# Peptides against a protein of PDB entry 8BZL: the designs that were tried, part 327

Target 1, 228 residues: chain A of PDB entry 8BZL
Amino acid sequence: SYDRAITVFSPDGHLFQVEYAQEAVKKGSTAVGVRGRDIVVLGVEKKSVAKLQDERTVRKICALDDNVCMAFAGLTADARIVINRARVECQSHRLTVEDPVTVEYITRYIASLKQRYTQSNGRRPFGISALIVGFDFDGTPRLYQTDPSGTYHAWKANAIGRGAKSVREFLEKNYTDEAIETDDLTIKLVIKALLEVVQSGGKNIELAVMRRDQSLKILNPEEIEKYV
Target 2, 242 residues: chain B of PDB entry 8BZL
Amino acid sequence: SRRYDSRTTIFSPEGRLYQVEYAMEAIGHAGTCLGILANDGVLLAAERRNIHKLLDEVFFSEKIYKLNEDMACSVAGITSDANVLTNELRLIAQRYLLQYQEPIPCEQLVTALCDIKQAYTQFGGKRPFGVSLLYIGWDKHYGFQLYQSDPSGNYGGWKATCIGNNSAAAVSMLKQDYKEGEMTLKSALALAIKVLNKTMDVSKLSAEKVEIATLTRENGKTVIRVLKQKEVEQLIKKHEEE

## One batch from the design tools (peptide; made by RFdiffusion4, then SolubleMPNN)

Design b1_p29_1_s2 (from b1_p29_1, 13 letters changed)
Fold by OpenDDE base, seed 4:
Structure b1_p29_1_s2 (fold): chain B 228 residues (1-228), chain C 242 residues (1-242), chain A 29 residues (1-29)
Amino acid sequence: as target 1 above (228 residues)
Amino acid sequence: as target 2 above (242 residues)
Amino acid sequence: STYYRDFWETLSEEEREKYRKEAEEVMFG
């Protein structure tokens, strides 16, 4: 019987499992997202890849579709489940609606999925927050954040994970129209923001850029160093 | 904190999944399994703990399982859980082959199982599998591959790694001795013996206590071979002479 | 599982902390 009610209200109205899932997110590597004028940028703290680990398998920035990508903080295995479901939905939408998803649409889908896991019997919340960026069909850049509760909001810039507070404080001070006036400046802003919490410079940063009408580009370390 | 030791995996106040942590601890006491990727092949080496003379020699491998023609795995942890997961891997691989008329890519097979593992950490009434796996394989996409998966459902690709007892020490040794880009299967085998000799809690490494499988490509086909005891003895002897 | 609990209780606090760290790396890495 107790296995059915994992996420329940406390006497004071708290959903502890959701709150605890949010604590799991704080244990994750830092991710940052910034919306520029004609660009969206995601950056993630690279944990020191063990010398013998294949870097290909440690990616924390994933494409959901040609026009949408996601970074996450929290439980990596949980994130994989969400990513897979989102990818299926993106393809399904293309088939049924004949257009790519809007960034809001796929964010709402992910949010709804997360919310169901906070209310369904015998399921725990997902231990992840996500930054979802991309372009709508009209060319509008978008940035959304989701958390374990299934809540989502649109942002100009935001951060999640262990260093999120420091990164957000930096972004609050430095995100201006001038700071995002060009694509390069926007990229620099993300890098500078991550450097608030990442040690050893550009080698420990994963950076993905999506420009208007272009596919997701993951920058190599050499490209990142040009902005440092 | 005893409060979060329920069968249902739930978050602690600190955002931890204790059942997953406990599963990993159980694996830490299991026999050592090692994987090494080489330029011309990939290998698994596993500690044999149950050397009972009465065990029918017919058991091809106690800890190394052939999954399909292109993949094998080794397991550290609860044997019963291992059996369930290895069977599931075989089923997934077979279903894929039937559906697509081609072998399942290595990473896809690993991911499919990892999704199952993850589910057992998220759904009520289920406990995590007390098993970590090493996967070796070949596919046309990435060639020779080595993966590790854990009870959480997380996985990663590796050039060399170790699970089970003294895995941390083994990994440290591998980091020191693994030469990127220059690793031959021969050198990998030697490295495996070296690491096992130091990490196994045995006074002397014997061929009876070690199981080794290699995966190579011959004439455009994958060949998975479990080394004969005599071959393992020769490897041990070579190590002792160095 | 009673098995995991029993095992966990046999470990020292230092050993437990080691496994906790390893688990965090696995789960969040």
Scores: peptide ipSAE 0.056, ipTM 0.598, DockQ to the pose 0.691; fails the geometry check
Fold by OpenDDE base, seed 5:
Structure b1_p29_1_s2 (fold): chain B 228 residues (1-228), chain C 242 residues (1-242), chain A 29 residues (1-29)
Amino acid sequence: as target 1 above (228 residues)
Amino acid sequence: as target 2 above (242 residues)
Amino acid sequence: STYYRDFWETLSEEEREKYRKEAEEVMFG
């Protein structure tokens, strides 16, 4: 059975462990990213925090640097490893290059990290996909997606996780220049997209906004409800 | 399913890590450990299963370990794995102290160990640790804290939680009886006894079968104290009288 | 992630026993 080996090609040319890692991602909470004109927005399905759990420890949206943030779907522990390495790289880049990373650069770094874990016989793939958003130094908003294989692409809008298909279908229909004309409309688009798969409205959504030359802002539930 | 139970943790076709799941099952058979966060302190309560009267060294506790001056943990799972992880926690805390001349923040210590746990789920030739931990601590950033970590390397902060045998039932009881914002250490101790009495597979709860540690702040210093048997007896007695 | 915990809670006792046996094999095997 070729699927017993960590990451080897099947006779048909498949990397089963990568495919199976993608299945792990599909079990994760839904995340959505949208690039606006001067804003990037990440939204994540907020699973009901277990009673008595500290909500601060259940964040699925995190900053990688002042100009870059990431949402993920899949294995939380795997994500933490990727996030930590990405943060270190962001800081290293600032120290060595004296400029913040571009969103593409850090995405490529993460993608390369993931890819290495698909090629080493001593490692399994990361069970995560990520949406990486932010601003380049020139002020250009960016959205990238990575998957367990280490592939990455730039997107206008995308989704990952359990409800990704439905959210993507929504975005394909509703992502227009008019829909992202303003920051508020862009935020509304993300919320509406998530509401396709999230039950009980805005209370189950985590939303992060990054505007040009501004730090990541996590919206509180009250702020989210204003857009719903 | 059997094809994916190799020593190397790999994904199943369904995206599951069976070795991690199996490790969690193993923990379910371990003695119960409770953690409860109060306004004025935090506690760990653990079931003592192996009372060896002939043990030469009375350690701090069977299942509760002091990590540094500001943190302690309890363990549910494989003893050998627990020993490795608790030693690693101590080393991490010590190295941090030496490097920064400040005690390691609680969450950072938890995260550092969780990264190790995660690595054992991802690197070939390694198996997950068959251990879950509860961490109690104090730091200047968040005050009193309670964390739980599992074999996957996931962790979370909690007001109250349970690991080990009958943990689900214990958590349910904690959810019912935990009074958010009004929990004193005294009430937390009473709650711990109540929950242990119902979750431990014993006809009658005895002080010999329970170890309790409290973490408090006195005069700007963290105090970690294991309750004496007499103190535990008093708590049990009070519970029986209610 | 509570994924694995939730998983165990959804399993039947028979299914849990299967996993228990497999876990024992990993630990002692």
Scores: peptide ipSAE 0.018, ipTM 0.597, DockQ to the pose 0.099; fails the geometry check
Fold by OpenDDE base, seed 1:
Structure b1_p29_1_s2 (fold): chain B 228 residues (1-228), chain C 242 residues (1-242), chain A 29 residues (1-29)
Amino acid sequence: as target 1 above (228 residues)
Amino acid sequence: as target 2 above (242 residues)
Amino acid sequence: STYYRDFWETLSEEEREKYRKEAEEVMFG
């Protein structure tokens, strides 16, 4: 029976497969999330899209529902599974509860899914971290981060992936009430944060913006360059 | 490092999935397959390695499979794994048709298989499929399409791409010669022959060693056609004259 | 699983590194 417990405690009390999944996350493209006053912004490092690759199929930011979007770092195929499960839950919630999910609710759902994969026999952890942003029904902007272990926390700003350390250091220094006073300043903050690790300016950045009572907007390269 | 070369796909200390890497390596030694998207169609070209004289010339493409009326694929890697996956693709497409009374969109079929591939990298007691696929198709949503999927369960859309032996060199050549927005099916066929001639470890390209399929639209219907050997010979001859 | 391992062992270190890089692009790209 190959159903050996894949994720087991070491003699030292460590879950090695979870720790190693976290290392996989560090190999992923950098993603950053910032909560503004009336805006949430996700930015992701675009890997140089191979000249012959369709840009439509290279998306690191996706909608989970009308009021929630997610960026991820780590294994792309793993992320797709999580995204699909989250989307189903968002729709199910609308049907059963007759309201959209809160950002915290869907984050907790994703976190619980990840946690189960750390405890279930015959399953390895998901090799992804996620930044989940959106608006609650009351119009409150939210940002959450989750990791392969299934832990999650609310943030004002955070980053994941290979350049996360540098981006977080930048955000710790530059995230102020003044820096997020306007929507444009908030967007600029995200771009500046990503530019700490992304070379060649705005062409290598994917940016998504969600404003209060508005749908998710993916900015085109020309719109991004206006902020650079 | 050897502790993580287990039959079960698990993370290494460095966050690597060695079984997926090994699957990719196996595919690298498989026959070359390339796909090219044109304005008026899409094509697959594949290296034929097993030329058995006793194979009934009923040109069952060894590496190109019709999936439904609107899609075909080529495979690079383990033949048995390829057979399982191509059969699954056909079943998924058929179930969708029965359920929704319309053909499955191309990307949805690709994604459905990719979810299966991913599962075989995450569930215990399973190994990754040692297969990469190129998909060609047409649907009413995006028109002509070309996709690539890999053992990890990741996929992408392409204007042109290559899998199997010497794929990196082939991709480099495609990047140099592919003219975005100006590619006709005729030009794509010529490009396919050019790239195969350079990437296949053969002194002379022969029609018996190359399979080519085209997907076009005629009178509002998708037409998938495998080129006859004579047609391939003509393409090779034309290339040799340039 | 044994098939992949046996195959991997037949490759040079340079070839292995090439496939590792390609695999990383596929997995994380």
Scores: peptide ipSAE 0.047, ipTM 0.592, DockQ to the pose 0.706; fails the geometry check

Design b1_p29_1_s2 (from b1_p29_1, 13 letters changed)
Fold by OpenDDE base, seed 2:
Structure b1_p29_1_s2 (fold): chain B 228 residues (1-228), chain C 242 residues (1-242), chain A 29 residues (1-29)
Amino acid sequence: as target 1 above (228 residues)
Amino acid sequence: as target 2 above (242 residues)
Amino acid sequence: STYYRDFWETLSEEEREKYRKEAEEVMFG
């Protein structure tokens, strides 16, 4: 049966392992990304960190470089591999080209990596979707999404993971120029979007913001509560 | 669906990796291993199931492995898989030391192994390792540390945790009794004995059935010590009196 | 692979579900 093969087309032209990897993404914690005017914001559903777990090791939002960060939904271990590869590429680019990567460049790199894993009979697709945000050298905020197939697109706002449908519906209704007029409003939009699927308020949200010419900032729970 | 468990590295229609789930299942039958982080040290406590009188005195431990001068680990799962992984950990640590002339940071060593584990879940022709590990260590970046990793290649840092048989019950007890910020190594040892006494499938806890290692700092050096049976007996005795 | 499968088949559905939940936490958590 074709569904048992890792990377073969079905008679009707489907790559089942890619589709099934997308189902794995749907089991992941919800992540949301929003591009504002001069800010990019990532929010992730924070699973209740086990009381005895170190939160440092559970972060779902990570920096790829000073100007790029990533959130993901799906298999955590798979994500780590992608993140590491992306980080290496970001540094390599700086060394060879003497400029930081554009958000599109690193997204394309990640997408290409994912795509290759859909073509090898010895490998399964990555079970992750990613939201990649950051600033290009010209100061333009960017948001990209990748999926297990290796496709990527630019977005104004998007969501991935188990609550993605509800969050996207919210964003479709509420993403307006007025809603992103200020940095604070943009942050508030992300929080409100996540609250559509996250219970118990701001304590269950991980939020990161990147402003032009600033490093990634992870908001603490108290900072998040100010927007709730 | 069992339809997708025959091949090691494919997703089910529901997006599940059954081989990873099965590996986790196997670990549930392994001997209990505990890790507890204290302010002044970190410890591993492991159930010793196979007590053979004819076994040569293992200088370190059957279930606890020294990785380098600053790290040790305990394993739950398939012994042969554990041996492969512990050897790999040692090699990684050694290579790092040779390359950088400093000990590998604890989390980096854990992550390196986790990447290997993950690979065995993604590449065809390989099965997941049927092993979970607890890591204890010290480095200059984060001080005393405790990590847990599983067959998926995921890991996390912990103040206290448990793997193997009755791990859920053990974790529940640890959550109840662990006092954040107030844990001394002495209190951690007592807690370890308490939890093992309740979680091990034995009628009576004995020193011969428990292995304990502590990692401390003395005079600016890491000291990894496996407790002698007499020391463990004293801990058990103290627990019985309380 | 065969070893794990055989073991898994010996478990009750309730026991399997317990391990599945744990696995999901490990994989997606």
Scores: peptide ipSAE 0.017, ipTM 0.562, DockQ to the pose 0.660; fails the geometry check

Design b1_p29_1_s3 (from b1_p29_1, 14 letters changed)
Fold by OpenDDE base, seed 3:
Structure b1_p29_1_s3 (fold): chain B 228 residues (1-228), chain C 242 residues (1-242), chain A 29 residues (1-29)
Amino acid sequence: as target 1 above (228 residues)
Amino acid sequence: as target 2 above (242 residues)
Amino acid sequence: SKYYEDFAKTLSEEEREAYRKKAEEIMFG
């Protein structure tokens, strides 16, 4: 009988609701993040947009601020809540500290938010993992991952969602200093990684690129095909 | 003792929110609602199931709600839940107008409600709303728009979509017959009748069983109009003659 | 299910301003 009231510890010390939220994440579309030398790249699997669906409303990569963007896997509605709170925090930070957030700071904020939802008597965990990428004010590219538990870690490259295992295995084999030597190579690495789990080629991939001192750029399908 | 109603929507071992799925199932038994986006307007078509003889021919649609001057919605699901959500939509829209002295953008209104819906799936002591909505609107940013939202708080923009009973079949038909870029409001109305005729559990489609609203732009103003029964009859007749 | 479809937006200037106002309300409200 899973206790329906709160996220509680099992006799063996597990937080089942957190684990189950992680299962929800595994059902989400695949997202990949790679940190290059002077670039961060997010890639997401485009689910076959229903023929009549407006593609504009099906975006998996969002900006949190000018220097930070996020991809997620799992429950879209849950993600929206996290995104909104993160965006507010980014602006709050600018107001109070007069500087943009560091990628770590906003990641920690999101992680803390998630963690609180694992301890609250009247809340379920967020059913999302997130890849958060961006640049710190010193120009350092960063990639972080968060999960439903509220844990976070810095990564060189990582993946979340249904194809995450295969993508991670690919990245473990192919992420080298040579593979990220240039911006183009870094982008290519992300595309190749996603192609491990995406059957229909470049048309079913969304890519976002953030370069140092540049705004988030979403690549169009034609631009993606140049890398394939 | 505030009995923390321990009934929080929680994850299953498989990562599913069953209460949300059950709410969606409940919506599947509700009357069919269609939305179709055209080049020159957008429409909602909804099944009327409760034809109570004692209902005064009140011109107001049972299932289609005007939200503001630029937006309307249709609801599939629990009526009481629908009333709460439609009222909330109106309040949100009005507050925005008062605060910013301009109408709320369509997507912002949809998102605001969706955040409320989501909260009812995450916070303890609350159940998901047993309601899906179709939204039609116009704003200066994106022109004519059609959105769908579900009990999870998820939403999306659509060219054409359906909620409620036989929605999957309706969507399939819409996919087959919807011509992107060539859809006029007139053709959209015809398509709506065609789809409803096939998806409603009635032997013969009658105007009494269908509500249709159109949203158009006239002289730089949004016009939301519920079709008169006679107009719907003409549409049905035309369909039967084809 | 549509429930697992991903939604993300880029921030417009108007949206950014809205979040800024929300932040101000939280901080000074």
Scores: peptide ipSAE 0.256, ipTM 0.682, DockQ to the pose 0.020; fails the geometry check
Fold by OpenDDE base, seed 1:
Structure b1_p29_1_s3 (fold): chain B 228 residues (1-228), chain C 242 residues (1-242), chain A 29 residues (1-29)
Amino acid sequence: as target 1 above (228 residues)
Amino acid sequence: as target 2 above (242 residues)
Amino acid sequence: SKYYEDFAKTLSEEEREAYRKKAEEIMFG
């Protein structure tokens, strides 16, 4: 039946639909995440917003809860589904457990959701990777990455999407204790990392900052230019 | 390569969803629809391709649908798919109203439908909807709004945009002529006629081939009005004189 | 699925590529 999305093992043990979903991620805009000492920063490449497009509706970084935010690379519509499910889970957790989710918990939830879509013959995998950042209730900054397979890991810094390779190479060279010594330096590191792949400078960067005990802040273009 | 084209909801080796791409291609040959946001209102203009002389003069909008008291949409693509989606929009809006005793916010209605569209790209036994939509609306949160959604389930807000046949050319023209912050509904109507005149595959633009709806606020109420043929004729005449 | 495939066959390769680029922008943008 040609009507079914079939995620099955190949004779050599490959899940081709998962691998191909990972290729879809590479078509997405580049996103970068960095964990500082008391700050987490997400940056995303803004593809040139069409002149007549409302920028409000073009967001690659979103809050999942007060203490967690996410950036993604890949299929935008797929990401919206994941975001919505994650938001519901965050609220549910608050109601049932009476505490906000840990960053690891919500990452695991998202990962599990993705994984289920790799085992159903009636569904294709999600064509997204995500960077999930935030603070646990003890004030510890966290960064996690997940992919279409449903795997996830904790990171100090990472990148996803089209330019991820170049950005990761930059981060591997430049992520030091000195480079994240202050909040401002951490922000600068993210911007510099994105500039490895962004052609038009700071105007084409979306940047979000979450500090300890503070809400998510999306920086405006003028604020970003101060770090360029 | 061809093995993935026939399957509705699988990735190609390159990470492509061919059925979604093909649906979008099909829409490119549909009648042109454009939307323009103004300071004092928002409009939809759509090409009428099926002009039958025996159609009763009460021109039911072929391509423009009222969704609720505060929103309307225009469709480009497969008519049957459009009917299903417009009906679903109405149902979503009505359920929200009943549940919350307030009209559904514009973006929330758009998003709800986009989630349905997305599902039809991910679940087996489904094909993508062969329809793109333009939405116009007013709500207390953002005022006048214009949205576009596509078969993928993605959407965006726009000041002006176009879907269907020659949409790329139309968008280019809109980009050139749209004056941000200075667009009145009157100017928007004139711009709509200008763009349609150049982008429709007709030798001469006539009022019978164009459907226009405006959404305005009067006395604290939303007014959705389909322009009469005579009004459209006047707009065309004015354009020809300039 | 067949409906879309049949339609795609009616397009030139250049037209198809243009739509592909647009689709990619919409899907991943």
Scores: peptide ipSAE 0.375, ipTM 0.756, DockQ to the pose 0.691
Fold by OpenDDE base, seed 4:
Structure b1_p29_1_s3 (fold): chain B 228 residues (1-228), chain C 242 residues (1-242), chain A 29 residues (1-29)
Amino acid sequence: as target 1 above (228 residues)
Amino acid sequence: as target 2 above (242 residues)
Amino acid sequence: SKYYEDFAKTLSEEEREAYRKKAEEIMFG
């Protein structure tokens, strides 16, 4: 019967498909997020874009709304599904509530979506973790992380994907109030963190910056090199 | 290990989707399809494997399908799966046209199908489609475009790429010979023949074994043309003389 | 799917690993 629950508890109380989905995340490119004072920054490891690949179609950072961005690690196709649903929800919220979503709201929506896929018969978990950054209407910068289980937490800084452990260790040592005192320092912190796992410097980093009351800006390689 | 191989749409302990990987492996043994983006057009070239003398209907194209007036695709993999997906592409494109009174943007059509492919990797009781596709198209947003989609539901835009048998070797050759910014449709056609000649497991490339379609713009309209056998013969001959 | 499993059995381990690596690049790239 194909209607069997894919995600079931083991005798020991484990949800193996969720755990295995977390392993899938570790196969993804490294992503890092940092919350500054008036800035949020996402950075992603760019795998060497195949020489003949269109860079436009290789994006690991995407806008969910004008005030919210997401980076992900894991199955790219799974991420696209989550992103699309989140975008629809952001627009729906604007229409129904007449305000943009809070970063927490959309994070919770995504988390709930993921959780449903861990409990629904005939569905496997999403093989992605996400870093969700943005600004609430009051101008407060936010960073959240979600995993395949549907859990979410707020962070000052975090990393996901293959090199997440090394990046997190770096952030734990280097994330201070002084290190995020300015926008430029915050950006520099993200770049330095990614350089722990990225070998070829600024050319292999995708960086997105959202400042208070500003739209998402994806930095070009030349702009990134200024911080290296 | 085998237990996870037999179950559809589940993660292995290492976080792998074996059924998707196996589908991609199956495609690796399918007939070769390549796409090349040029400044003045885009092309698909595909290996024709089923040359049956008794086939009454000379299918103009076994592997290249017109999707709408602005897009075509080629398929590598399971024929039955390909038929389902190409039909779905046409339906999606038509529904969009009816709804918005404009042709669907190329990437949006690709994405729509990729969402379906992804769903077949996530929902129980379904297997991944054993098909990779190359898409060629034109739209007002990005002009000429080439996309590749795989059983995972992932896709990417390309200047040149290859799927199916010996695709890795073909991609390597394309990387060597593709000149960014200088690629004309004429040069792209020559490159396609060159790559197919080296990657197809045939002693001699013949026009009967190759399907080529070009997508160009003429007088503000997209023109999708399947090359005639004589035209392909000329391309092959030219390659042999060089 | 039995179809994919049967096909996979026809490949050498080295060939399978090569395809797996390619698949991983596509799936997670």
Scores: peptide ipSAE 0.382, ipTM 0.766, DockQ to the pose 0.702

Design b1_p29_1_s3 (from b1_p29_1, 14 letters changed)
Fold by OpenDDE base, seed 5:
Structure b1_p29_1_s3 (fold): chain B 228 residues (1-228), chain C 242 residues (1-242), chain A 29 residues (1-29)
Amino acid sequence: as target 1 above (228 residues)
Amino acid sequence: as target 2 above (242 residues)
Amino acid sequence: SKYYEDFAKTLSEEEREAYRKKAEEIMFG
């Protein structure tokens, strides 16, 4: 049976293990990314931290470098591997090229890594999708999305995970030049988009903001509530 | 679906890794291990199932392993897998010490092992480790710490948690009785006994069936101590009198 | 389930330095 083999093509041209990895992504928490004029915003559905769990270990948005941030949907352990590889690559790039990575570069690196795991014998695909946001060294804001297949594209706005369809539908309707005219409006757009799938207000949203020439900022719940 | 459980590292149509899930299920049948973080220390308490009089008293607990001067762990699951992983933890810690001339931070050690665990869920010709671990430690970055890891390579920090048999019930009890910010090591020990008494499938809790280790700081040094049987007996007695 | 939780960490300066050292080791190791 082709579905039991290492990632191979079916007679009808499907890579079942990649498709099944995409199903794993749909079980992940919802993440949304939006590119504004001079801002990039990532939002993630915050699952209630289990009582007695350390919140420090339950973050869903991570920095790859000073100029790049990502969110993942899918298998946590798989995501950690990709994050670590990407972080090493960001530092390697700084050492060799003496400049930070472009968002496209690091996205391509991650995508290539994922793709190799779909083609290499004795490996399964990564069960993760990623939203990668940041600024290029020229100050251009970027948003990319990757999936388990290793494909990647640039987006104005996108979503991944369980509620991705609903969030994307919202963004398709509400993403306008007016809606991203200011940083605050862009943040508000992300929050509103997540509220399509998150039941309890700003308390269940993790939000990261990166502005031009500024470090990544994780908004606290009080700051999020100001936009609601 | 049984169709996708025969190969170690493939997704089901629903996006599940059945071998990982089965490994986690197997751990549910292992002896209970508890971890509790206190303000002045951290502890591990484990069920001792193999009480053979002829076993040479290994200086350390059947289920609790010293990893380095600042960390210990307890294991639930396949013993052979546990031995491999505990040895690997020690090697990782030693290599780090040699390379950087400082002890490995607790979370870094946990993460290093978890990356290995994850690899065994992704690479062909490998099976997941049938082991969950609790880690206790101290470092200069975060102080006293408690971590839990599972066969998938996931981990998390905890104030209190449980793995193995009746872990869900134990976690529920810990959630009820754990007082955040007010937990002393003494209170944590009492809580551990209380939880074990209710979660262990024994008519009466005895010191012979319980192993407890504490990690504290004394004069700027980490002290890892396995409680003597008499000390455990006293804790049990105190619980019975309350 | 804990199995499908998203994983993310913020990079501390110390963590960044660790990745830099790792990159150096890979490049010059």
Scores: peptide ipSAE 0.038, ipTM 0.632, DockQ to the pose 0.020; fails the geometry check

